# Ledger of designs, part 6: peptides against a protein of PDB entry 7BBL

Target 1, 86 residues: chain A of PDB entry 7BBL
Amino acid sequence: IAQESLESQEQRARAALRERYLRSLLAMVGHQVSFTLHEGVRVAAHFGATDLDVANFYVSQLQTPIGVQAEALLRCSDIISYTFKP

## One batch from the design tools (peptide)

Design b1_p11_2_s1 (made by RFdiffusion4, then SolubleMPNN; from b1_p11_2 with P1G H6W)
Fold by OpenDDE base, seed 2:
Structure b1_p11_2_s1 (fold): chain B 86 residues (1-86), chain A 11 residues (1-11)
Amino acid sequence: as target 1 above (86 residues)
Amino acid sequence: GPRTTWDLLAA
């Protein structure tokens, strides 16, 4: 009986997570999203789009601890998690 | 253009 390697299993797992991630990006378009950043900082913003390599989130009405930013870029690497109501 | 999180974190 042939068994899938551990590396292959991990690859499939990553692929599944990546797909879910990308689907979530599509689902959040136009919605207000709550982002958890480093050091427990939480912000909310309306999601617009990402760049081609999904390095940055283009958002609007970013509610930050120090005020509202009309438009901003959220670096994906700065985001720990996010939630939204589709 | 839009500000980045870097700007916010640096503030």
Scores: peptide ipSAE 0.117, ipTM 0.706, DockQ to the pose 0.038
Fold by OpenDDE base, seed 5:
Structure b1_p11_2_s1 (fold): chain B 86 residues (1-86), chain A 11 residues (1-11)
Amino acid sequence: as target 1 above (86 residues)
Amino acid sequence: GPRTTWDLLAA
């Protein structure tokens, strides 16, 4: 019997992670999320939505070190990690 | 480049 290639296994793994990621985004809707950004910057904001290619997070009530911004756009590439309570 | 997203917004 044929064995699945390493490349194929890695592809499945990426697909599984992608699915879990997308589901987490859905779960974030309407919740306050804590974002860890570069250079030790941490912000909190209410998650609204993402664009079609999930390149940006559209958030509200962004709590930053210099104040609160009513609405903001967070680039996904700027985000190291995030946590929230489902 | 911008260090944070709000830096980009301000740009």
Scores: peptide ipSAE 0.133, ipTM 0.693, DockQ to the pose 0.040
Fold by OpenDDE base, seed 3:
Structure b1_p11_2_s1 (fold): chain B 86 residues (1-86), chain A 11 residues (1-11)
Amino acid sequence: as target 1 above (86 residues)
Amino acid sequence: GPRTTWDLLAA
């Protein structure tokens, strides 16, 4: 019986996680998303799109502690987590 | 253009 190598198993695991992440981005389009940022900052915004390498989130109606920003750019490296209702 | 995360956090 042929056995899958450990390296191949890890590759499949990473691919599965990446697929789930990308599917979540597709499901996020047009929805209001709650973002948790550093320093305990939590904001909500309507998701628009990402750039090609998914380094930034382009959002609208960003609700911040100091007011609403009509359009904003959220860097993925600044986002700890996000939630939304699909 | 849109404000960045850095701009908002620095405010």
Scores: peptide ipSAE 0.115, ipTM 0.708, DockQ to the pose 0.037
Fold by OpenDDE base, seed 4:
Structure b1_p11_2_s1 (fold): chain B 86 residues (1-86), chain A 11 residues (1-11)
Amino acid sequence: as target 1 above (86 residues)
Amino acid sequence: GPRTTWDLLAA
């Protein structure tokens, strides 16, 4: 029978993960999100939006160990993980 | 403009 190539399977997997990721971004709009950054830094902030290529997260009320930042920019490359309640 | 993660991590 016809078999899907490994490359095709991997492509579908990547596409599925990408879609899941993008949907999570839509779901977190307006919600407080807990971010894990490098060096063990953990912060919480309200998600606003991302730029077109999803390179940056624009957030508000960023709670950090040194205080609250009203508005902030989190580079996606600096984010290890995040959690939120939809 | 808003502060960046660089500012946060450098603090």
Scores: peptide ipSAE 0.110, ipTM 0.705, DockQ to the pose 0.037

Design b1_p11_2_s2 (made by RFdiffusion4, then SolubleMPNN; from b1_p11_2 with P1G)
Fold by OpenDDE base, seed 5:
Structure b1_p11_2_s2 (fold): chain B 86 residues (1-86), chain A 11 residues (1-11)
Amino acid sequence: as target 1 above (86 residues)
Amino acid sequence: GPRTTHDLLAA
């Protein structure tokens, strides 16, 4: 029987994951999001936007261990995970 | 307060 190549399968899988990721970014706009960073650092902030290449998250009301930052920039590469209620 | 992720992790 016909079999899709491994490369094609991986391409579709990556595309699906990318789509889910982008959809989550859209869904979190205007919501408070809990972010898990390195070394167990956890913060919460209202998601504002990302730059065009989704390299950074622009957030507001960032709740940190040392206080609240009105506006902040979170590097996406430093974010391990995030969660929110849409 | 931290303005960027780096500031958070460096604190």
Scores: peptide ipSAE 0.274, ipTM 0.838, DockQ to the pose 0.035
Fold by OpenDDE base, seed 2:
Structure b1_p11_2_s2 (fold): chain B 86 residues (1-86), chain A 11 residues (1-11)
Amino acid sequence: as target 1 above (86 residues)
Amino acid sequence: GPRTTHDLLAA
């Protein structure tokens, strides 16, 4: 009987996670998002948009431990996790 | 203040 290979199963799993991720980006638009960065740093900002390759997050009203930045660029590779209320 | 994550984490 036919059975999907392990490699194919892993590929589908990655695709599903990627889709969920991209959908979350759309849901973040216009909302304040809490970001967890390295070294336990946590910030909050209003999500604006991302560049074409989703390498950076363009945000506004970035609340940091040292103050509020009107506009900022968050590198996606620096973000461990994020939460927000749709 | 920091303009990027790099600036924030480097501070």
Scores: peptide ipSAE 0.272, ipTM 0.836, DockQ to the pose 0.035
Fold by OpenDDE base, seed 3:
Structure b1_p11_2_s2 (fold): chain B 86 residues (1-86), chain A 11 residues (1-11)
Amino acid sequence: as target 1 above (86 residues)
Amino acid sequence: GPRTTHDLLAA
């Protein structure tokens, strides 16, 4: 039988990772999430939502090294990683 | 206090 091209295989792999990421976003709604930012900065906040293009995270009760911010916007491009309890 | 990622990293 005909083999799937390397390009097609890579496309499916990227799609699978993207799907996993998006499902993660759905799962974290309303939960406290721990975010790792650049320069070793780590914060925790309750996840609210993202914009349609997932460019920003809208969070509440952001625990920062200098205090708690009631409402905040985290740019996704500045987030290295995150973890949360489903 | 910080309101955005930029504010957090700049603080």
Scores: peptide ipSAE 0.270, ipTM 0.836, DockQ to the pose 0.035
Fold by OpenDDE base, seed 1:
Structure b1_p11_2_s2 (fold): chain B 86 residues (1-86), chain A 11 residues (1-11)
Amino acid sequence: as target 1 above (86 residues)
Amino acid sequence: GPRTTHDLLAA
């Protein structure tokens, strides 16, 4: 009886998580997203797009603690989490 | 104002 290896199971799990992540990015296009950054910083912005390796988020109308920025670039490595309404 | 997360966190 054939049995999937632990390595294969982990590979499928990682693939599933990656797919979920990418789908969320597609779903947030054009929507306002709430981002949680380091040091307790919370911001909200309209999501535009990401670069090919999803290293940066291109957003607009970024609401920050010190004001609104029309256009901004959020480094994904600085983002702890995000939420939005599809 | 902040243009990147670096600018935002540094502000």
Scores: peptide ipSAE 0.270, ipTM 0.837, DockQ to the pose 0.035

Design b1_p11_2_s3 (made by RFdiffusion4, then SolubleMPNN; from b1_p11_2 with P1G H6E)
Fold by OpenDDE base, seed 3:
Structure b1_p11_2_s3 (fold): chain B 86 residues (1-86), chain A 11 residues (1-11)
Amino acid sequence: as target 1 above (86 residues)
Amino acid sequence: GPRTTEDLLAA
């Protein structure tokens, strides 16, 4: 029985994590999400959508330390983590 | 008010 290479095993592992991530994005639609950014910045917003390459989060009702922004664009690369209730 | 993460981090 042929053994799957380490590279192939790692590829499957990465694919599984990516799939779980993408499913979470689908689950976020229409929900308020709490985002943790750099410099200790924490915000909450209603998730709308992402662009096709998931580079940006398009959100609404962004709650920030200096007020609420009706529409906003969050750079995914600046997001450390997020939480939401499905 | 901030419109992007850049605005948020600058504030």
Scores: peptide ipSAE 0.246, ipTM 0.841, DockQ to the pose 0.035
Fold by OpenDDE base, seed 5:
Structure b1_p11_2_s3 (fold): chain B 86 residues (1-86), chain A 11 residues (1-11)
Amino acid sequence: as target 1 above (86 residues)
Amino acid sequence: GPRTTEDLLAA
């Protein structure tokens, strides 16, 4: 029985996860998203877009503990998780 | 108000 190499399996797994991630970004467009950042910081904002390398999230109406920011930039690397209703 | 995540984490 022929079996796919471990390396190949991992490659496909990463590709699948990446695809799911990108699909979630697409689904976020136009919706309010709840973001969880470091140290328990939680904010909500309307997702606008990301840069081409998906390094930053451009959002609007960012609800923070100290007020609402009309427009803001969230670094993807600072985001632990996010949730939203499609 | 915070414009980036850095501002949020610093606040």
Scores: peptide ipSAE 0.243, ipTM 0.839, DockQ to the pose 0.035
Fold by OpenDDE base, seed 1:
Order: structure tokens, then C-alpha cells, then sequence
Structure b1_p11_2_s3 (fold): chain B 86 residues (1-86), chain A 11 residues (1-11)
């Protein structure tokens, strides 16, 4: 009998993770999100949008350890994780 | 104040 190859299974897994990620971004729009950056930096901000290749997050009301920024750009590569309430 | 993650990490 025929069976799906390991490579195909891995491809589907990656696709599923990517889809979940993108859907989470859509769900974040307009919500306050808590971001964990490297070096122990944690911030919160209202998610606005991302660029086409999801390299940057455009956020507002960024709460940082030293103050609040009305508008800011977060490099996705600097983000370790994020949480929010849909 | 910080405008990008780079600014955040530098601050």
C-alpha cells in the first residue's frame, strides 16, 4: 500500500505551523499584545500590521521599561514570543 | 524613546 513520505509529512507540518502563525497575526489586529524580546526585554503594544514578508510589526502604544511610544516598529526576528487575548 | 527593537535593546 502507498504511504506518505516523511518529507511530505514534514512539509505538511511546516505548512500547518506557518498557517497558525499567520492566523495569529490576523487575530492580533487591534489588540494589545505582550512581546518577549531577547535579553529579557518585555513590552506590550497594540498590534497594527506587518509588512509583506512579516519582517516587522507595526505597533502603537508601545509600553517599554523606559516609557510609552505612540508608534513603533518591532523587528520580528527580535521577538521570542508573544501572547494576547483574542 | 525606542522606535524599533534595536532602540529597545539599546535603551
Amino acid sequence: as target 1 above (86 residues)
Amino acid sequence: GPRTTEDLLAA
Scores: peptide ipSAE 0.248, ipTM 0.841, DockQ to the pose 0.035
Fold by OpenDDE base, seed 4:
Structure b1_p11_2_s3 (fold): chain B 86 residues (1-86), chain A 11 residues (1-11)
Amino acid sequence: as target 1 above (86 residues)
Amino acid sequence: GPRTTEDLLAA
């Protein structure tokens, strides 16, 4: 019987996680999302879109401790986690 | 107000 290598298994796992991630982004469109950033910073904003390489999140109505920003750019690398109601 | 994560982290 054939058994795929550990490398292949890991590759499939990474691909699956990537797909889930991208699908979550699609599901976020138009919804208010709570973002957790570094240094305990937490904000909420309406998710709009990402750039082609998914390096940045384009959001609106960003609620921050110092006020609301109509439009903002969140670097994906700065986001630790996010939650939203699909 | 903050426009990017850099602004947020600097605030």
Scores: peptide ipSAE 0.243, ipTM 0.840, DockQ to the pose 0.035

Design b1_p11_2_s4 (made by RFdiffusion4, then SolubleMPNN; from b1_p11_2 with P1S H6W)
Fold by OpenDDE base, seed 4:
Structure b1_p11_2_s4 (fold): chain B 86 residues (1-86), chain A 11 residues (1-11)
Amino acid sequence: as target 1 above (86 residues)
Amino acid sequence: SPRTTWDLLAA
C-alpha cells in the first residue's frame, strides 16, 4: 500500500495548524479576545483585523493593567496565546 | 495612531 513519508505527514500537519489558525482569526472578528502576552501580561480586546502577512493584530478597547486603550496594535510575535468564544 | 504592544509592555 502507498504510505505518506514522514516529511509529507509533517507538511500536512503544519498546513492543518495554519488553516486552523487562520479560521480562528476569522472567527474572532468583532469578538472580545483574551490575550496572554510576555512578562505575564494578560489583556482583553475586541479583535478588528490583521495585516496581510498576519504580523499584527489591530484591536480596540484594549483592557490593560494600566488602563484601557481605545485602539492598539498587538504584534503576533508578542502574543503567547489567546482565548475567545465564537 | 494606536499604541503598540511594545509601548504597553514598556509602560
Scores: peptide ipSAE 0.127, ipTM 0.720, DockQ to the pose 0.037
Fold by OpenDDE base, seed 3:
Structure b1_p11_2_s4 (fold): chain B 86 residues (1-86), chain A 11 residues (1-11)
Amino acid sequence: as target 1 above (86 residues)
Amino acid sequence: SPRTTWDLLAA
């Protein structure tokens, strides 16, 4: 019985993480999400969708320290982490 | 048009 190569094992690991991430995005749809941005900025917003390459988050009712933005675009590169209740 | 993250952080 031939053992799976290291390369194949790494490929499966990456695929598993990718699947988990994508399922997370699907679970966010329609929910309020708490985002942690740089310099200690924390905001909450209703998740709408992402673009095709998942570079941006389209959100609504973005609660910020300076007020509420009806609609906003959050760059994924500016997001340190996020949490939500599915 | 939605405001960008950059616009928000710059405000």
Scores: peptide ipSAE 0.123, ipTM 0.718, DockQ to the pose 0.037
Fold by OpenDDE base, seed 5:
Structure b1_p11_2_s4 (fold): chain B 86 residues (1-86), chain A 11 residues (1-11)
Amino acid sequence: as target 1 above (86 residues)
Amino acid sequence: SPRTTWDLLAA
C-alpha cells in the first residue's frame, strides 16, 4: 500500500499548523487578547497588527501590573500563549 | 515609541 513519506507528513503538519496560526492572528484583529508571558506575567491588550514576518505583535491599551501602555510591542518569542474571544 | 516585552519583564 502506497504511503506518504514521513517527511511529507511532517511538511503537511507544519503547513497546517502555520495556517491555523495565521488565521488565529486574523481573528485577533480588533479584539482584546490575553497574553501569557514568561515569569508568570499576564497582560491584556487590543491586537493591532504584526510585522511581515510575524516577529512582533503591535498592540494597544496594554494592561500591565504597573500600568497601561497606550501602545506596545510584544515579541512573539516572549509569548507563551494567548486567548481571546473571536 | 511603543514599549517592548523586555521592558515589562525587566520591571
Scores: peptide ipSAE 0.128, ipTM 0.721, DockQ to the pose 0.036
Fold by OpenDDE base, seed 1:
Structure b1_p11_2_s4 (fold): chain B 86 residues (1-86), chain A 11 residues (1-11)
Amino acid sequence: as target 1 above (86 residues)
Amino acid sequence: SPRTTWDLLAA
């Protein structure tokens, strides 16, 4: 049997990671999520949705060190990591 | 309209 090409292996790996990521987004809908941003900033917010290209996170009740924002937009590029309880 | 991360960091 033919060995799977390196390119094909990488494609499968990317697809698996992308699927895992998208599933996490679905799982966090309606839940409070803790976000770690750049410059050591950490915030918590209820996740609402993302745009289709997952460029932005639309959240509510954003708890920040400087106060609570009822609704906010988090740029995905600003997010280092996030955690939540499914 | 919702505030952005940039707006929060700039505040």
Scores: peptide ipSAE 0.128, ipTM 0.720, DockQ to the pose 0.037

## One batch from the design tools (peptide)

Design b1_p12_1 (made by RFdiffusion4)
Fold by OpenDDE base, seed 2:
Parts: C-alpha cells; structure tokens; sequence
Structure b1_p12_1 (fold): chain B 86 residues (1-86), chain A 12 residues (1-12)
C-alpha cells in the first residue's frame, strides 16, 4: 500500500488549517470578536479586516480595560485566541 | 510564509 510521505501529510494539514483560518476571518467580518491577549487581557472589537502579509487585524470599537478606541490595529502576534458568534 | 503558517495553526 502506497504511503503518503510525512511532508505531504503536513502540507495537507497546513492547507486545511489555512482554509479553516481564512473561513473564520470571513465569518467574523462585521461581528464583535473577543480577543484574548497576553497576560490574560481580554478585549472586544468589531472585526474589519486583516492584512495577511503583515499579520494585523484592523478593528473598530475596541473595548479595552481603560476605554474604547474607535479604530485600532491589533498585531496578530499579540493575540492568543479569539471567539465570536457567527 | 512562516508567520502566516503559525497564525493559521494558532487560530484553526
């Protein structure tokens, strides 16, 4: 039985993860998203767009512990996880 | 891109 190479398996896995991620980005457009940042900081914001090349999230109405920022740029590297209701 | 791949893995 022909066995798929580990590299091929990993490539398929990466492709599946990429598709799932991109679909999540599309699904969150216009919705309020809860972001978990480092050190347990949680913020909520309306998702606008992302810059895939520089890994930035463009959001609006960012609710932070110290107030609301109308427009904000979140670095994806600062985001641990996010959740939203589609 | 390594950064994109890492992000995909983190959020998928």
Amino acid sequence: as target 1 above (86 residues)
Amino acid sequence: DAAVAALDAKYA
Scores: peptide ipSAE 0.021, ipTM 0.560, DockQ to the pose 0.142
Fold by OpenDDE base, seed 1:
Structure b1_p12_1 (fold): chain B 86 residues (1-86), chain A 12 residues (1-12)
Amino acid sequence: as target 1 above (86 residues)
Amino acid sequence: DAAVAALDAKYA
């Protein structure tokens, strides 16, 4: 019985993760998302779009501890987690 | 792309 190669297994795993991630982004559109940033900083913002290749989140009504920004850019590298209600 | 792959792994 032919066994799937390690590369093929990894490919499938990456594809599954990609699909899951993209579905989450799609579900996120227009919703308020809570972002946890480094150093314990937490913000909330309405998700607009993401630049998948550049890894940036374009958001609106970004609520920060020091004020609200109408429009903002969050670098995905600055985000350690996020949550939202679909 | 390594950046996209890393992001996918991070948020998936």
Scores: peptide ipSAE 0.021, ipTM 0.556, DockQ to the pose 0.145
Fold by OpenDDE base, seed 3:
Structure b1_p12_1 (fold): chain B 86 residues (1-86), chain A 12 residues (1-12)
Amino acid sequence: as target 1 above (86 residues)
Amino acid sequence: DAAVAALDAKYA
């Protein structure tokens, strides 16, 4: 029987990871998300949307050490990790 | 593109 090429196997693996990530983004909509930023800074915000090409998160009610920002943009490059409860 | 691929690698 013909075997799938290594390149094709890798393509399917990447597609599976992409699907999981996108489903996670959909699950975040409207939920409060905890973001870990550089130098131990942690913030919480309600997730609105993301621009996948620009890699920006559009959030609301961003709780920062200084206070609450009603609306804000978080660059993915500034985010180390995040967690949320579906 | 490269940006989307990097995002997937970071958070998937």
Scores: peptide ipSAE 0.020, ipTM 0.543, DockQ to the pose 0.141
Fold by OpenDDE base, seed 4:
Structure b1_p12_1 (fold): chain B 86 residues (1-86), chain A 12 residues (1-12)
Amino acid sequence: as target 1 above (86 residues)
Amino acid sequence: DAAVAALDAKYA
């Protein structure tokens, strides 16, 4: 009985996570999303889009501890997690 | 051999 290699299993797992991630991006378009950033900082914003390599989030009405920004760019590397109501 | 990771998404 042939067993799938560990590398192949990890590859499938990464692919599944990536698909789930991308689907979540599609689902959150136009919705207000709560983002958890480093140091316990939480912000809320309406999600617009990402760039081609999904390195940045283009958002609007970004609610930060120090005020609201009409338009903003969030670096994906700075985001720990996000939640939204589909 | 890269770790399996992705941005965590929560649906509320």
Scores: peptide ipSAE 0.022, ipTM 0.531, DockQ to the pose 0.074

Design b1_p12_1_s1 (made by RFdiffusion4, then SolubleMPNN; from b1_p12_1, 4 letters changed)
Fold by OpenDDE base, seed 3:
Structure b1_p12_1_s1 (fold): chain B 86 residues (1-86), chain A 12 residues (1-12)
Amino acid sequence: as target 1 above (86 residues)
Amino acid sequence: DPAVEALKARYA
């Protein structure tokens, strides 16, 4: 049996990472999430949803160093990482 | 980072 090509292996790896990412989005719905942004900025908010292409995070009760925003939009490209407790 | 600064500005 011939082994799969390197390209196929890379494709599966990318697909696996994408799946894990999407599953994390499903898991965080309604939970408070800690977001790490650039330049050491960290915020916490309750995750609501994302748009179709996951370009934005729609959140509530966004805790920022300046204050709390009831509803807010975080651009996915501004987020380095996030953590939450399922 | 302009994006981070813009975020701060929105909630200042």
Scores: peptide ipSAE 0.066, ipTM 0.634, DockQ to the pose 0.026
Fold by OpenDDE base, seed 2:
Structure b1_p12_1_s1 (fold): chain B 86 residues (1-86), chain A 12 residues (1-12)
Amino acid sequence: as target 1 above (86 residues)
Amino acid sequence: DPAVEALKARYA
């Protein structure tokens, strides 16, 4: 039995991580999520959806240090991390 | 940080 190449193993690992990420997004729908941004800025919002390439988060009731936005887009490039309770 | 400033401008 031929051993799977390292390249193929890494490909499967990346695919598994991608699936976990996408399932996490589905679990976030409708829940409040806490986002950590640069410069120590933290915001909270209800997650709605993402675009096809997951470049933006469509959220509602965005709580920012300067006020609340009913509807907003968060750029993924601005986000360091996020947490939520599924 | 220009990214943070852009965020503030967008949501202000």
Scores: peptide ipSAE 0.092, ipTM 0.665, DockQ to the pose 0.026
Fold by OpenDDE base, seed 4:
Structure b1_p12_1_s1 (fold): chain B 86 residues (1-86), chain A 12 residues (1-12)
Amino acid sequence: as target 1 above (86 residues)
Amino acid sequence: DPAVEALKARYA
């Protein structure tokens, strides 16, 4: 029985993580999500969608420390992490 | 961070 190479194992691991990520996006639809941004900024918003390359998060009812924005765009690169309750 | 500043600036 051939042992799977470490490289192949890593590739599968990355693929699995990518799949989990994409599934999380699907699960986020319509739910309020808490986003952690840089410099300790945290916001909450209802997730709408992302663009094709997941460069941006289209959200609504964005709750920021200084106000609420009905519709907003969050750049993926500005997001450190997010959490939500399905 | 420009993005953070832009976010804050909307409500400044």
Scores: peptide ipSAE 0.084, ipTM 0.671, DockQ to the pose 0.024
Fold by OpenDDE base, seed 1:
Structure b1_p12_1_s1 (fold): chain B 86 residues (1-86), chain A 12 residues (1-12)
Amino acid sequence: as target 1 above (86 residues)
Amino acid sequence: DPAVEALKARYA
């Protein structure tokens, strides 16, 4: 049996990770999420939606070091990671 | 592919 090419293996890996990411977004809806941003900044917010094309997170009750913002837009490029309880 | 490795680090 012919060995699957490294390129095709990577393609499958990317597809799997993308699916995992999208499923996490779906599970995130309506939940409070802890976001880790650059420079060690951490914030928490209720996830509303994301614009996958524009790469933005639309959140509410954003808890920042200086207070709570009722509604906010987080740029995906600013987010290193996030955690939440499904 | 560095992009794949970066994604694995976050989502694996």
Scores: peptide ipSAE 0.019, ipTM 0.497, DockQ to the pose 0.068

Design b1_p12_1_s2 (made by RFdiffusion4, then SolubleMPNN; from b1_p12_1, 5 letters changed)
Fold by OpenDDE base, seed 5:
Structure b1_p12_1_s2 (fold): chain B 86 residues (1-86), chain A 12 residues (1-12)
Amino acid sequence: as target 1 above (86 residues)
Amino acid sequence: DPLVEALKARYA
C-alpha cells in the first residue's frame, strides 16, 4: 500500500492551517477581537481588514494599556494569538 | 515592558 510522503503530508498540513487562518479572518469581520501580544500584553479591537500579503491587521477602537486608538495597524509579527466570538 | 514602550511610541 502506497503511503503519502512526509513532504506531502506536511504540504497538506500547511494547506489546512492556511485555510483555517483565512477562515478565521473571514469570521472575525465586524467583531471585536482580543489580541495577545508579547510579554502578556493584551489588546482588543474591532477587526477591519488584513493585508494578506504582509499579514497586517487593520483594526479600529484599539484598546491598549495606554488608551484607545481609533484606527490602528497591528503587525502580524507582534501578534501571538487572537480570540473572538463569531 | 518593551512592547508597551513600543506601543507608546506608535500610538501615543
Scores: peptide ipSAE 0.158, ipTM 0.742, DockQ to the pose 0.025
Fold by OpenDDE base, seed 1:
Structure b1_p12_1_s2 (fold): chain B 86 residues (1-86), chain A 12 residues (1-12)
Amino acid sequence: as target 1 above (86 residues)
Amino acid sequence: DPLVEALKARYA
């Protein structure tokens, strides 16, 4: 029987994940977000914007283990996950 | 913690 190729299935899966990601970005604008970084390090900050091409998060009031940074740029590669209340 | 040290270097 006819069946969608594995490649097409993977593409649809990636598209779905990308959509969820983009929706989360829209939802977190103006909200405080809790970021989980590597080695279990956790920080919190108010989300401002992100550069989809450069993969950076522009945030404010970043609470880090070494203090609060008024304005900061978080590298997406350092982020494992994040959570927030929309 | 390498990540903490990186944060210090970048934001401290």
Scores: peptide ipSAE 0.155, ipTM 0.736, DockQ to the pose 0.025
Fold by OpenDDE base, seed 3:
Structure b1_p12_1_s2 (fold): chain B 86 residues (1-86), chain A 12 residues (1-12)
Amino acid sequence: as target 1 above (86 residues)
Amino acid sequence: DPLVEALKARYA
């Protein structure tokens, strides 16, 4: 009985994770998102879009302790996690 | 922790 190789299984797993991520991006459009950055830095903003290579998050109404930025760019590499209500 | 300070300056 032929079994799918471990490598093929891992490939499918990666594909599934990528799909979940992309779907989450679609779901968060227009919603307020809480972003967790390094060392406990947390900000909230309305999600607008990402660029083609998903290097940046384009957001609006970025809430920070020192004020609100109407528009801002969050680097994906700086983001540890995010939460939102779909 | 220069990265941490940079993040705070940029985002908070």
Scores: peptide ipSAE 0.177, ipTM 0.759, DockQ to the pose 0.026
Fold by OpenDDE base, seed 4:
Structure b1_p12_1_s2 (fold): chain B 86 residues (1-86), chain A 12 residues (1-12)
Amino acid sequence: as target 1 above (86 residues)
Amino acid sequence: DPLVEALKARYA
């Protein structure tokens, strides 16, 4: 039985993860999302859009430990994970 | 908490 190379398997895995990520962004539009940031900080915000080039999340009604910001940019590099209800 | 401070800076 012919087997796919390890490199090819890894490539497919990366592609699958990227696809899942992009699909999550599509599903996220207009929904409140809970973001886990560094140092255990968690915020919630309504998702607007992303800028893939700058790697930012454009959000509204950002609930932070110090209050609510009407509109904000969350840097993807600050985000560890996120969850939301489709 | 640098992240919290960064968030606070958004209101300064």
Scores: peptide ipSAE 0.128, ipTM 0.727, DockQ to the pose 0.024

